# Peptides against a protein of PDB entry 3NZW: the designs that were tried, part 125

Target 1, 212 residues: chain A of PDB entry 3NZW
Amino acid sequence: TTTLAFRFQGGIIVAVDSRATAGNWVASQTVKKVIEINPFLLGTMAGGAADCQFWETWLGSQCRLHELREKERISVAAASKILSNLVYQYKGAGLSMGTMICGYTRKEGPTIYYVDSDGTRLKGDIFCVGSGQTFAYGVLDSNYKWDLSVEDALYLGKRSILAAAHRDAYSGGSVNLYHVTEDGWIYHGNHDVGELFWKVKEEEGSFNNVIG
Target 2, 222 residues: chain B of PDB entry 3NZW
Amino acid sequence: QFNPYGDNGGTILGIAGEDFAVLAGDTRNITDYSINSRYEPKVFDCGDNIVMSANGFAADGDALVKRFKNSVKWYHFDHNDKKLSINSAARNIQHLLYGKRFFPYYVHTIIAGLDEDGKGAVYSFDPVGSYEREQCRAGGAAASLIMPFLDNQVNFKNQYEPGTNGKVKKPLKYLSVEEVIKLVRDSFTSATERHIQVGDGLEILIVTKDGVRKEFYELKRD

## One batch from the design tools (peptide; made by RFdiffusion4, then SolubleMPNN)

Design b2_p19_3_s2 (from b2_p19_3, 9 letters changed)
Fold by OpenDDE base, seed 3:
Structure b2_p19_3_s2 (fold): chain B 212 residues (1-212), chain C 222 residues (1-222), chain A 19 residues (1-19)
Amino acid sequence: as target 1 above (212 residues)
Amino acid sequence: as target 2 above (222 residues)
Amino acid sequence: DELAAKAAEAMSEWWFGRP
């Protein structure tokens, strides 16, 4: 798995691969590793598929209850804290979760929290999570700046996942791409890694370790 | 050391069409190298035009299917006999599976039916309740043999338009019920030749707007 | 309970889907 999220002047970019594995077996190439909690909040999945899918869906229900009770959308901080508190209650039970909670509220602005099953909760500007995270960081850190255009930021997210898909055997399939703004998240499509690789190689003159 | 799980072998396969879905399974039940039964059905009509199979440890599979059937019954009681949708069924099964997260059902679960738009739907589950809607899925002993075949023949992976020098992929299209049945039969016939835990009989449940139809075919009995 | 937990752990190594 490779997931990433980063803040920039235009909001948040979220990009993830779609491969699921069971040992050496590729279980699926089409897994949705972004859970749309609500129109303004995204969760990402790394680790155990069932743990992430079950509890992030549960989180969505808690966020809806908050909205009904408080008559306002839940903050990213509060949503991530709910999840963090839950996984902490299960500490030592064997949950496997590496998640990012991403959203944009008027009060907080664009906000990313990292939450894992060890009880870690971190606020930050850039996170890559999964077995391919180091490969993604290599590309992302080398090209990141706050003043990226939306177009360049989307490409950078996609390109970073592609790099990880190329080097990490546990990552691949396709890139799912999201842009989060104050108006909510926008889905920017599913990009097959096989097609994307050759396109990027041709356009950039990159991936020269692979002979065409 | 005591192992609470067994492995009864077998293989299951789901394929979604445009306005139908198919869920198939062999009828062999085995323990180690001994055939327990040559005809033990493992694909079930659960009502509301939903078919289900949970392949792996048969005791766990049977328990899960029974619990789901009960869930369907209670859903009708609580919601004025409303039909359970396939997506709601999938969510319910997730909760059944994840409810035993720390002592899982040792099964691969597949359900098939029609979505709310009348299109074929197949959902697959891991033992602890992660699920995905897919066009096709193989589960069980010969899943590793069949799934690549399905990738090629249902999803047209690695197929290109003739004369395009590999630049244009074969376009995706729905298969007819006859084409799907042929693929299912070929899949199980081939799997039977190469895997000892697959054989004897093939039962296919076909879901359409008119209900569930069953077909049976003989497989090699070696 | 301990036996069930050990069984679950053994299964998780190869059976459970991991994104």
Scores: peptide ipSAE 0.113, ipTM 0.816, DockQ to the pose 0.126; fails the geometry check
Fold by OpenDDE base, seed 4:
Structure b2_p19_3_s2 (fold): chain B 212 residues (1-212), chain C 222 residues (1-222), chain A 19 residues (1-19)
Amino acid sequence: as target 1 above (212 residues)
Amino acid sequence: as target 2 above (222 residues)
Amino acid sequence: DELAAKAAEAMSEWWFGRP
């Protein structure tokens, strides 16, 4: 798995691969590793598929309950804290989760929290999470700046996942791409890694280690 | 060391069509190298046009299916005989599976039916309840043999239009029920040849708007 | 159940989907 999220002048970019594995077996190439909690809040999945899918869906329910009770959207801080508190209660039980809670509220603006099953909860501007995270960071860190255009930011997110998919055997399938703004998240499509790779190679003159 | 799980082998396969879905399974039940039964159905009509199979450890599979059937019953009681949708069924099964997260059902679960728009639907589950809607899925002993075949024949992976120098993929299209049945039969016939835990009989449940139909075919009995 | 937990852990290493 490779997931990433970063803040920039235009909001948040979230990009994830779609491969699930069981050992050497590719279980799926089409896993949705982003849960759409509400129109303004996303969760990413890395680690155990069931753990992430179950508890992030549960989180969605908790967020909805908050909205019903408080008559306003839950903050990203509060949403991430709910999840963090939950996994902390299961600490040592063997949950495997590496998640980013990304969203926008009027109070907070665009916000990213990292939450994992070890009990870590971190606020930050840039996170890559998963077995391919170091590959993604290599590309992302080399090209990141706050003042990226939306187009460039989207491309950078996509390109970083592509790099990870290329080098990490546990990442691949496709890139799912999101842009989070004050108006909510926008889905920017599913990009097959096979097609994307050759396109990028041709356009950039990159990936020269592969002969086409 | 103690192993609380058994493995009863077998293979299951789901394929979604445009307005139908198919869930198939062999009828062999085996422990180690001993055939327990040559006809032990493992694909079940659960009501509300939902068919289900949980393949792996048969005791766990049977327990899970029974729990789900009971869930359907209670859903009707609690919701004025409302039909359980396939997506809701999938969510329910997730909870059944994840409820035993720390002592999982040792099974691969597939359900098939029609979605609320009348389109064929197949959902597959891992042992602890992660699930995905897919056009096709193989589970069980010969899943590794069959799934790549399905990728090629259902999803047309690695197929290209002739004369395009591999630049244009074969377009996706729905398969007819007849085509799907052929693929299922070919899949199981092939799997039976190469896997000792697959064989004896093939039972296919076809879900349409008119209900569930069953077909049976003989497989190699070795 | 400790035995159940151990079994689950062993299974999780290879059996469960990993995104």
Scores: peptide ipSAE 0.134, ipTM 0.814, DockQ to the pose 0.127; fails the geometry check
Fold by OpenDDE base, seed 1:
Structure b2_p19_3_s2 (fold): chain B 212 residues (1-212), chain C 222 residues (1-222), chain A 19 residues (1-19)
Amino acid sequence: as target 1 above (212 residues)
Amino acid sequence: as target 2 above (222 residues)
Amino acid sequence: DELAAKAAEAMSEWWFGRP
């Protein structure tokens, strides 16, 4: 798995691969590793698929309840705290989760929290999570700046996942890409790694370690 | 050391068409090298045009299917006989599976039916309830033999238009019922040849807007 | 409970989907 999220002047970019594995077996190439909690809030999945899918869906319900009770959308801080508190209650039980809660509220602005099953909860501007995270960081950190255009930011997110998919055997399939703004998240498509790789190689003159 | 799980072998396969879905399974039930039964159906009509199979440890599979059937029953009671949609069924099954997260059902679960738009739908589940809607899925003993084949023949992976030097992918298209049934039969006959836990019979449940139809085919019995 | 946990752990290595 490779997931990433980063803040920039235009909001948040979220990009994830779509491969799921069971040992050496590729279980799926089309897993949705982004849970759309609400129109303004996204959760990402790394670790155990069921743990992430179940509890982030549950989180969605909690967020909806908050909205109904408080007549206001839940903050990203509060949403991530709910999840963090939940996993902490299960500490030692064997949950496997590496998640990012990404969203936009007028109060907070664009916000990213990292939450994992070890009880860690971190607020930050850039996170890569999963077995391919180091590969993604390599590309992302090298090209990141706050002042990226939306177009460039989207490409950078996509490109970083592609790099990870190339080097990490546990990452691949496709890139799912999101842009989060004050108006909510926008889905920017599913990009097959097989096709994307050759396109990027041709356009950039990159990946010269591979002969086409 | 005591192991609470058994392995009863077998293989299941789901394929979604445009306006239909198919869920198939062999009828062999085995423990180790001993065939317990040559005809033990493992694909079930659960009502509301939903078919289900949970392949792996048969005791767990049967328990899960029974619980789901019961869930369908109670859904009708609670919602004035409203039809359970396939997506809602999938969510329900997730909760059934994840409810035993720390002592899982030792099964790979597949359901098939029609979505609310009348399109074929196949959902697959891991033992603890992660699920995905897919065009096709193989599960069980011979899944590793069949799934790559399905990738090639259903999703046309690694197929390209002739004369394009591999630059143009074969376009995706829906398969007919006849094509799907043929593909299923070919998959299971092939799997039977190479895997001892697959054989005896093949039961195919076909879901259309008109309901569930069953077909049976003999497999090798050796 | 311990047996169940061990069984679940064993399954997680090979049967659980891992994104």
Scores: peptide ipSAE 0.124, ipTM 0.805, DockQ to the pose 0.136; fails the geometry check
Fold by OpenDDE base, seed 5:
Structure b2_p19_3_s2 (fold): chain B 212 residues (1-212), chain C 222 residues (1-222), chain A 19 residues (1-19)
Amino acid sequence: as target 1 above (212 residues)
Amino acid sequence: as target 2 above (222 residues)
Amino acid sequence: DELAAKAAEAMSEWWFGRP
């Protein structure tokens, strides 16, 4: 798995691969590793698929309850805290989660929280999470700027996941790409790695370790 | 060390068509190398045009299916006999599975039916309740033998239009029910040849707007 | 139940293992 999210002047980019594995077995190439919690919040999945899918869906319900009770959208901080508190209650029970909760509220602006099953909750500008995270960081950190255009930011997210898909055997399938703004998230498509790799290689003149 | 789980072998396979879905399973039940039964159905009509199979440890599978059938019953009680949609069924099954997150049902679960638009739907579950809607899925002992075949024949993986120098992929299209049945039969006959835990009989449940139809085919009994 | 926990751990790696 490789997931990433980063803040920039235009909001948040979220990009993830879609490969699921069981040991050496590729279980799926089409897994949705971004959970659309609501129109304004995204959750990413790394680790146990069921743990992430179940609890982030549960989180969505909690966020809806918040909206009903408080008559306003939940903050990203509060949403991530709910999840963090939940996983902390299960500490030692064997949950496996590496998640990012991403959203854009008027109060907070673009906001990313990392939450994992160890009880860690971190606010930050850039996170890569999964077995391919270091590969993604290599590309992302090298090209990240706050002032990226939306177009460049989207490409950078996509390109970083592609790098991870290339080097990490446990990452691949496709890149799912999101842009998060104050108006909510926008899905920017599913990009098959098999096609994307060759396109990028040709356009950039990159990936020269592979003969085309 | 004590192992609370058994493995009763077998294989199941779901494929979604345009306006139908199929869920198939062999009828062999085995423990280790001993055949317990040559006809123990593992694919079930659960009502509301939903078919279900939970393959792996048969005791867990049976328990899960029974619980789901009860869920369907209660859904009708609570919602004035409203039909349970396939997506709602999937969510319900997730909760059933995840409810035993720390002592899981040792099964790979597949359900098949029609979505609310009348399109074929197949949902696959891991033992703890993660699920995905897919066009096809094999589960059980011979899943690793069948899935690559399905990738190629249902999803047309690694197939390209002739004369395009590999630049144009074969377009995705729905298969007819007849084509799907052929694929299912070929899958299981092939799996039976290469896996000792698969064989004896093949039961296929076909879901259409008109209901659930069952077909049975003999497999090798070796 | 330790045995159940071990079984769960082994099975949890099925979809999205973070090795």
Scores: peptide ipSAE 0.097, ipTM 0.811, DockQ to the pose 0.223; fails the geometry check

Design b2_p19_3_s3 (from b2_p19_3, 10 letters changed)
Fold by OpenDDE base, seed 4:
Structure b2_p19_3_s3 (fold): chain B 212 residues (1-212), chain C 222 residues (1-222), chain A 19 residues (1-19)
Amino acid sequence: as target 1 above (212 residues)
Amino acid sequence: as target 2 above (222 residues)
Amino acid sequence: SELEAKAKEAKGEWWLGKP
């Protein structure tokens, strides 16, 4: 798995692969590793598929309850704290989760929190999470700047996941791409890694370690 | 050391069509190298046009299916006999599985039915309750033999239009019920040849808007 | 638990690779 999120002048880019594995077996190439909690809030999944899917869905319910009670959208800080508190209660029980809570509120603006099952909760501008995170960071860090255009930022997110998919055996399938703005998240499609790889190789002249 | 789990082998397979879904399973029940039964059905009609199989340790599978059937009954009581949708069923099963997160049901679960738009639906679950809606899924002993075949024949993976130099993929299309049944039969026939835990009989449940139909075919009995 | 690990491994818990 490789997931990433980063803030830039145009909001937040979220990009994730779609591979699930069971040992050496590719269990699925089409897993949705982003939960759409509400129109302004996303959660990413890495670790145990069931742990992430179950508790992030639960988080969605808690966020909805907040909206009903408080008559306003939950903050990214509060949403991430709910999840963090939950996993902390299970600390040592064997949950495996590495998640990013990404969203926009009027109060906070574009915001990213990293939350994991070890009890870590971090606010930041750039996170890559998963077995392929170091490969993604290699591309992302080398090309990141705050002033990226939306187009360039989307491409950078997608390209970083592609790099990870190329080198990490546990990442692949497709890239799911999101752009989070003040108007909410926008889904920017599912990009098959196989097709994307050859396209990028041709257009960039990259991936020269592979002979086509 | 104590092992609370057994493995009863077998294989299950779900395929979604346009307006139908199929869930199939062999009828062999085995422990180690001993065939316990040549006809032990493992695919069940659970009501509300939902069929279910939980393949692996049969005791766990049976327990899970019974719990789900009870859940369907309770749903009717609580919601004025409202039909349980396949997506809601999937969520319910997730909770059943994840409720035993730290002592899981030793099963691979697949359900099949129609979604709220009348389209075929297949959901698969890991032992602890992660789930995904898919067009097809194989589970159990011969899943590794069958799933790549399904990728090729249902999802048309690695198939290209002739004369395009591999540049144009074969377009996705729904398969007819006859085509699906053929694929299921071919899958199980092939699996039976190469896996000792698969064989004896094939039971296929077909879900349509008109209800659940059952078909049975003989498999190799060795 | 050991039982959990055994069940997950044997039946194939889906993993979204985490370091």
Scores: peptide ipSAE 0.404, ipTM 0.830, DockQ to the pose 0.346; fails the geometry check
Fold by OpenDDE base, seed 3:
Structure b2_p19_3_s3 (fold): chain B 212 residues (1-212), chain C 222 residues (1-222), chain A 19 residues (1-19)
Amino acid sequence: as target 1 above (212 residues)
Amino acid sequence: as target 2 above (222 residues)
Amino acid sequence: SELEAKAKEAKGEWWLGKP
């Protein structure tokens, strides 16, 4: 798995692969590793598929309850804290989760929190999470700047996941791409890694370790 | 040391069509190298046009199916006999599986039915309750033999339009019920030849808007 | 337990590769 999120002048880019594995077996190439909590809030999944899917879905319910009680959208800080508190209660029980809570509120602006099953909760501008995270960081860190255009930022997110899919055996399938703005998240499609690889290789003249 | 789990072998297969879905399973039940039964059905009609199979340790599978059937009953009581949708059924099964997160059911679960738009739906579950809606899924002993075949024949993976030099993929299309049944039969026939835990009989449950139909075919009995 | 973990793996618990 490779998931990433980063803040830039145009909001937040979220990009994830879609492979699930069971040992050496590719269990699925089409897993949705982003949960759409509400129109302004996303969660990403890495680790045990059931742990992530179950508890991030639960988180969505808690966020909705907050909206009903408080008559306003939950903050990214509060949403991430709910999840963090939950996993902390299960500390040592064997949960495996590496998540990013990404969203926009008027109070906070575009915001990213990293939350994992070890109890770590971090606010930041750039995170890559999963077995392919180091490969994604290699591309992302080399090309990131705050002043990226939306188009360039989307491409950078997609390109970073592609690099990880190429090198990490546990990443692949497709890239799911999101752009989060003050108006909410926008889904920017599913990009098959096989097709994307050859397109990028041709257009960039990259991946020269692979003979066409 | 006490091992609470067994493995009864077998294989299951789900395929969704445009306005139908199928869930199939062999009828062999085995322990180690001994055939316990040549006809032990493992695919069940659970009501509300939902069919279910939980393949692996038969005791766990039976327990899970019974719990789900009870859930369907209670859903009707609580919601004025409202039909349980396939997506709600999937969520319910997730909770049943994840409720035993620290002592899991030793099964791979597949359900099939029609979604709220009348389109075929197949959902697959891991032992602890992660789930995904898919066009097709194989589970059980011969899943590793069948799943690549389904990728090729249902999802048309690695198939290209003739004369395009591999540049144009074969377009996706729904298969007819007859085509799906043929694929299921070919899958199980082939699996039976190569895997000792698959054989004897094949039971196929077909879900349409008109209800659940069952078909049975003989498999090799070796 | 170790036995339960082994059983989950043997029956194909799905992972979204976490390091």
Scores: peptide ipSAE 0.408, ipTM 0.829, DockQ to the pose 0.364
Fold by OpenDDE base, seed 5:
Structure b2_p19_3_s3 (fold): chain B 212 residues (1-212), chain C 222 residues (1-222), chain A 19 residues (1-19)
Amino acid sequence: as target 1 above (212 residues)
Amino acid sequence: as target 2 above (222 residues)
Amino acid sequence: SELEAKAKEAKGEWWLGKP
């Protein structure tokens, strides 16, 4: 798995692969590793599929309850804290989660929190999470700028996941791409890695370690 | 160390069509190398046009299916006999599985039915309750033998339009019920040849808007 | 738990890589 999120002048880019594995077995190439909690809030999944899917869905319910009770959308800080508190209660029980809670509120603006099953909760501008995270960081860090255009930022997110899919055997399938703005998240499609790789290789003249 | 789990072998397979879905399973029940039964059905009609199988440790599978059937009954009680949708069923099963997160049901679960638009639906679950809607899924002992075949024949993986130099993928399309049944039969006959835990009989449940139909086919008994 | 780990390994819990 490779997931990433980064803040830039145009909001937040979220990009994830779609492979699930069971040992050496590719269980699925089409897993949705982004949960759309509400129109302004996303969660990413890495680790145990069931742990992430179950608890992030639960988180969605908690966020909706907040909205009903408080008559306003939950903050990204509060949403991430709810999840963090939950996993902390299960500390040592064997949950495996590496998540990013990404969203936009009027109060916070575009915001990213990293939350994992070890109890870590971090606010930041750039995170890559999963077995392919270091590969994604290699591309992302090398090209990241705050002043990226939306187009360039989207491409960078997609390209970083592609790099990870290329090197990490546990990442692949497709790239799901999101742009989060003050108006909410926008889904920017599912990009099959098999097609995307050759396209990028041709257009960039990259991936020269692979003979086309 | 105490091992509370057994493995009763077998294989299950779900495929979604346009306006139907199938869930099939062999009828062999085995422990290690000893056949316990040559006809022990493992695919069940759970009501509301939902068929379910939980393959692996049969005791766990049976328990899970019974719990789900009870959930269907309770849903009717609470919602004035409203039909449980397949997506809601999937969510319910997730909760059943994840409720035993720290002592999981030793099964791979597949359900099949129609979604609220009348389209075929197959949902697959891991032992602890992660789930995904897919066009097809094999589970159990011979899943590794069957899934690549389904990738090729249902999802048309690695197939390209002739004369396009591999540049145009074969377009996705729904298969007819007859085509699906053929694929299921071929899958299980092939699996039976290569896996000792698969054989004896094949039971196929076909879900349409008209209800659940069952078909049975003999498999090798060796 | 140890039983959980054994069950997950044997029956193929789905993983989204490691965190």
Scores: peptide ipSAE 0.409, ipTM 0.825, DockQ to the pose 0.344; fails the geometry check
Fold by OpenDDE base, seed 1:
Structure b2_p19_3_s3 (fold): chain B 212 residues (1-212), chain C 222 residues (1-222), chain A 19 residues (1-19)
Amino acid sequence: as target 1 above (212 residues)
Amino acid sequence: as target 2 above (222 residues)
Amino acid sequence: SELEAKAKEAKGEWWLGKP
């Protein structure tokens, strides 16, 4: 798995692969590793599929309850804290989760929190999470600028996941891409890694380690 | 050391069509190398046009299916006989599975039916309740043999249009019920030849807007 | 616990990469 999120002048880019594995078996190439909690809030999934899917869905319910009670959208800080508190209660029980909570509120602006099953909760501008994170960081860090255009930022997110999919056996399938703004998240499609690889190779002249 | 889990083998297969879905399973029940039964159905009509199979440890599978069937009954009771949608069923099954997160049901679960738009739907679950809607899924002992075949024949993976030098993929299209049944039969016949835990009989449940139809085919018994 | 973990793996618990 490779998931990433980063803040830039245009908001937040979220990009994830779609491969699930069971040992050496590719269980699926089409897993949705982003949960759409609400129109302004996303959660990413890495680790145990069931743990992530179950608890992030639960988180969505908690966020909705907050909205109903307080008549205001939950903050990214609060949403991430709910999840963090939950996983902390299960510390030592064997949950496996590496998640990013990404969203926009008027109070916070575009915000990213990293939350994992070890109890770590971090606010930051750039995170890559999963077995392919180091490969994604290699591309992302090398090209990241705050002043990226939306188009360039989207491409960078997509390109970083592609790099990870290329090198990490546990990453692949497709790239799901999101742009989060003050108006909410926008889904920017599913990009098959096989097709994307050859396209990028041709357009960039990259991936020269692979002979076409 | 006491192992609470058994493995009863078998294989299941779900394929979604345009306006139908199928869920198939062999009828062999085995422990190690001993055939317990040559006819033990493992695909069930659960009502509301939902068919379900939980393949692996049969005791766990049966328990899970029973719990789900009960859940359907309670749903009707609580919601004035409202039909349980396939997506809601999937969520319910997730909760059943994850409720035993720390002592899981030792099963691979697949359900099939029609979505709210009348399109075929197949959902697959891991033992602890992660789930995904897919066009096709194989589970159980011979899943590793069948799934790549389904990728090729249902999702047309690695198929290209003739004369395009491999540049144009074969377009995705829905298969007819006849094509799907043929594919299922071929899959199980092939699996039976190569896997000792698959055989004896094949039961196919076909879900359409008109309800659930069952078909049975003999498989190799030796 | 170890047995349960092995059981989950054997029956194909899905992983989204090992963190």
Scores: peptide ipSAE 0.401, ipTM 0.827, DockQ to the pose 0.366

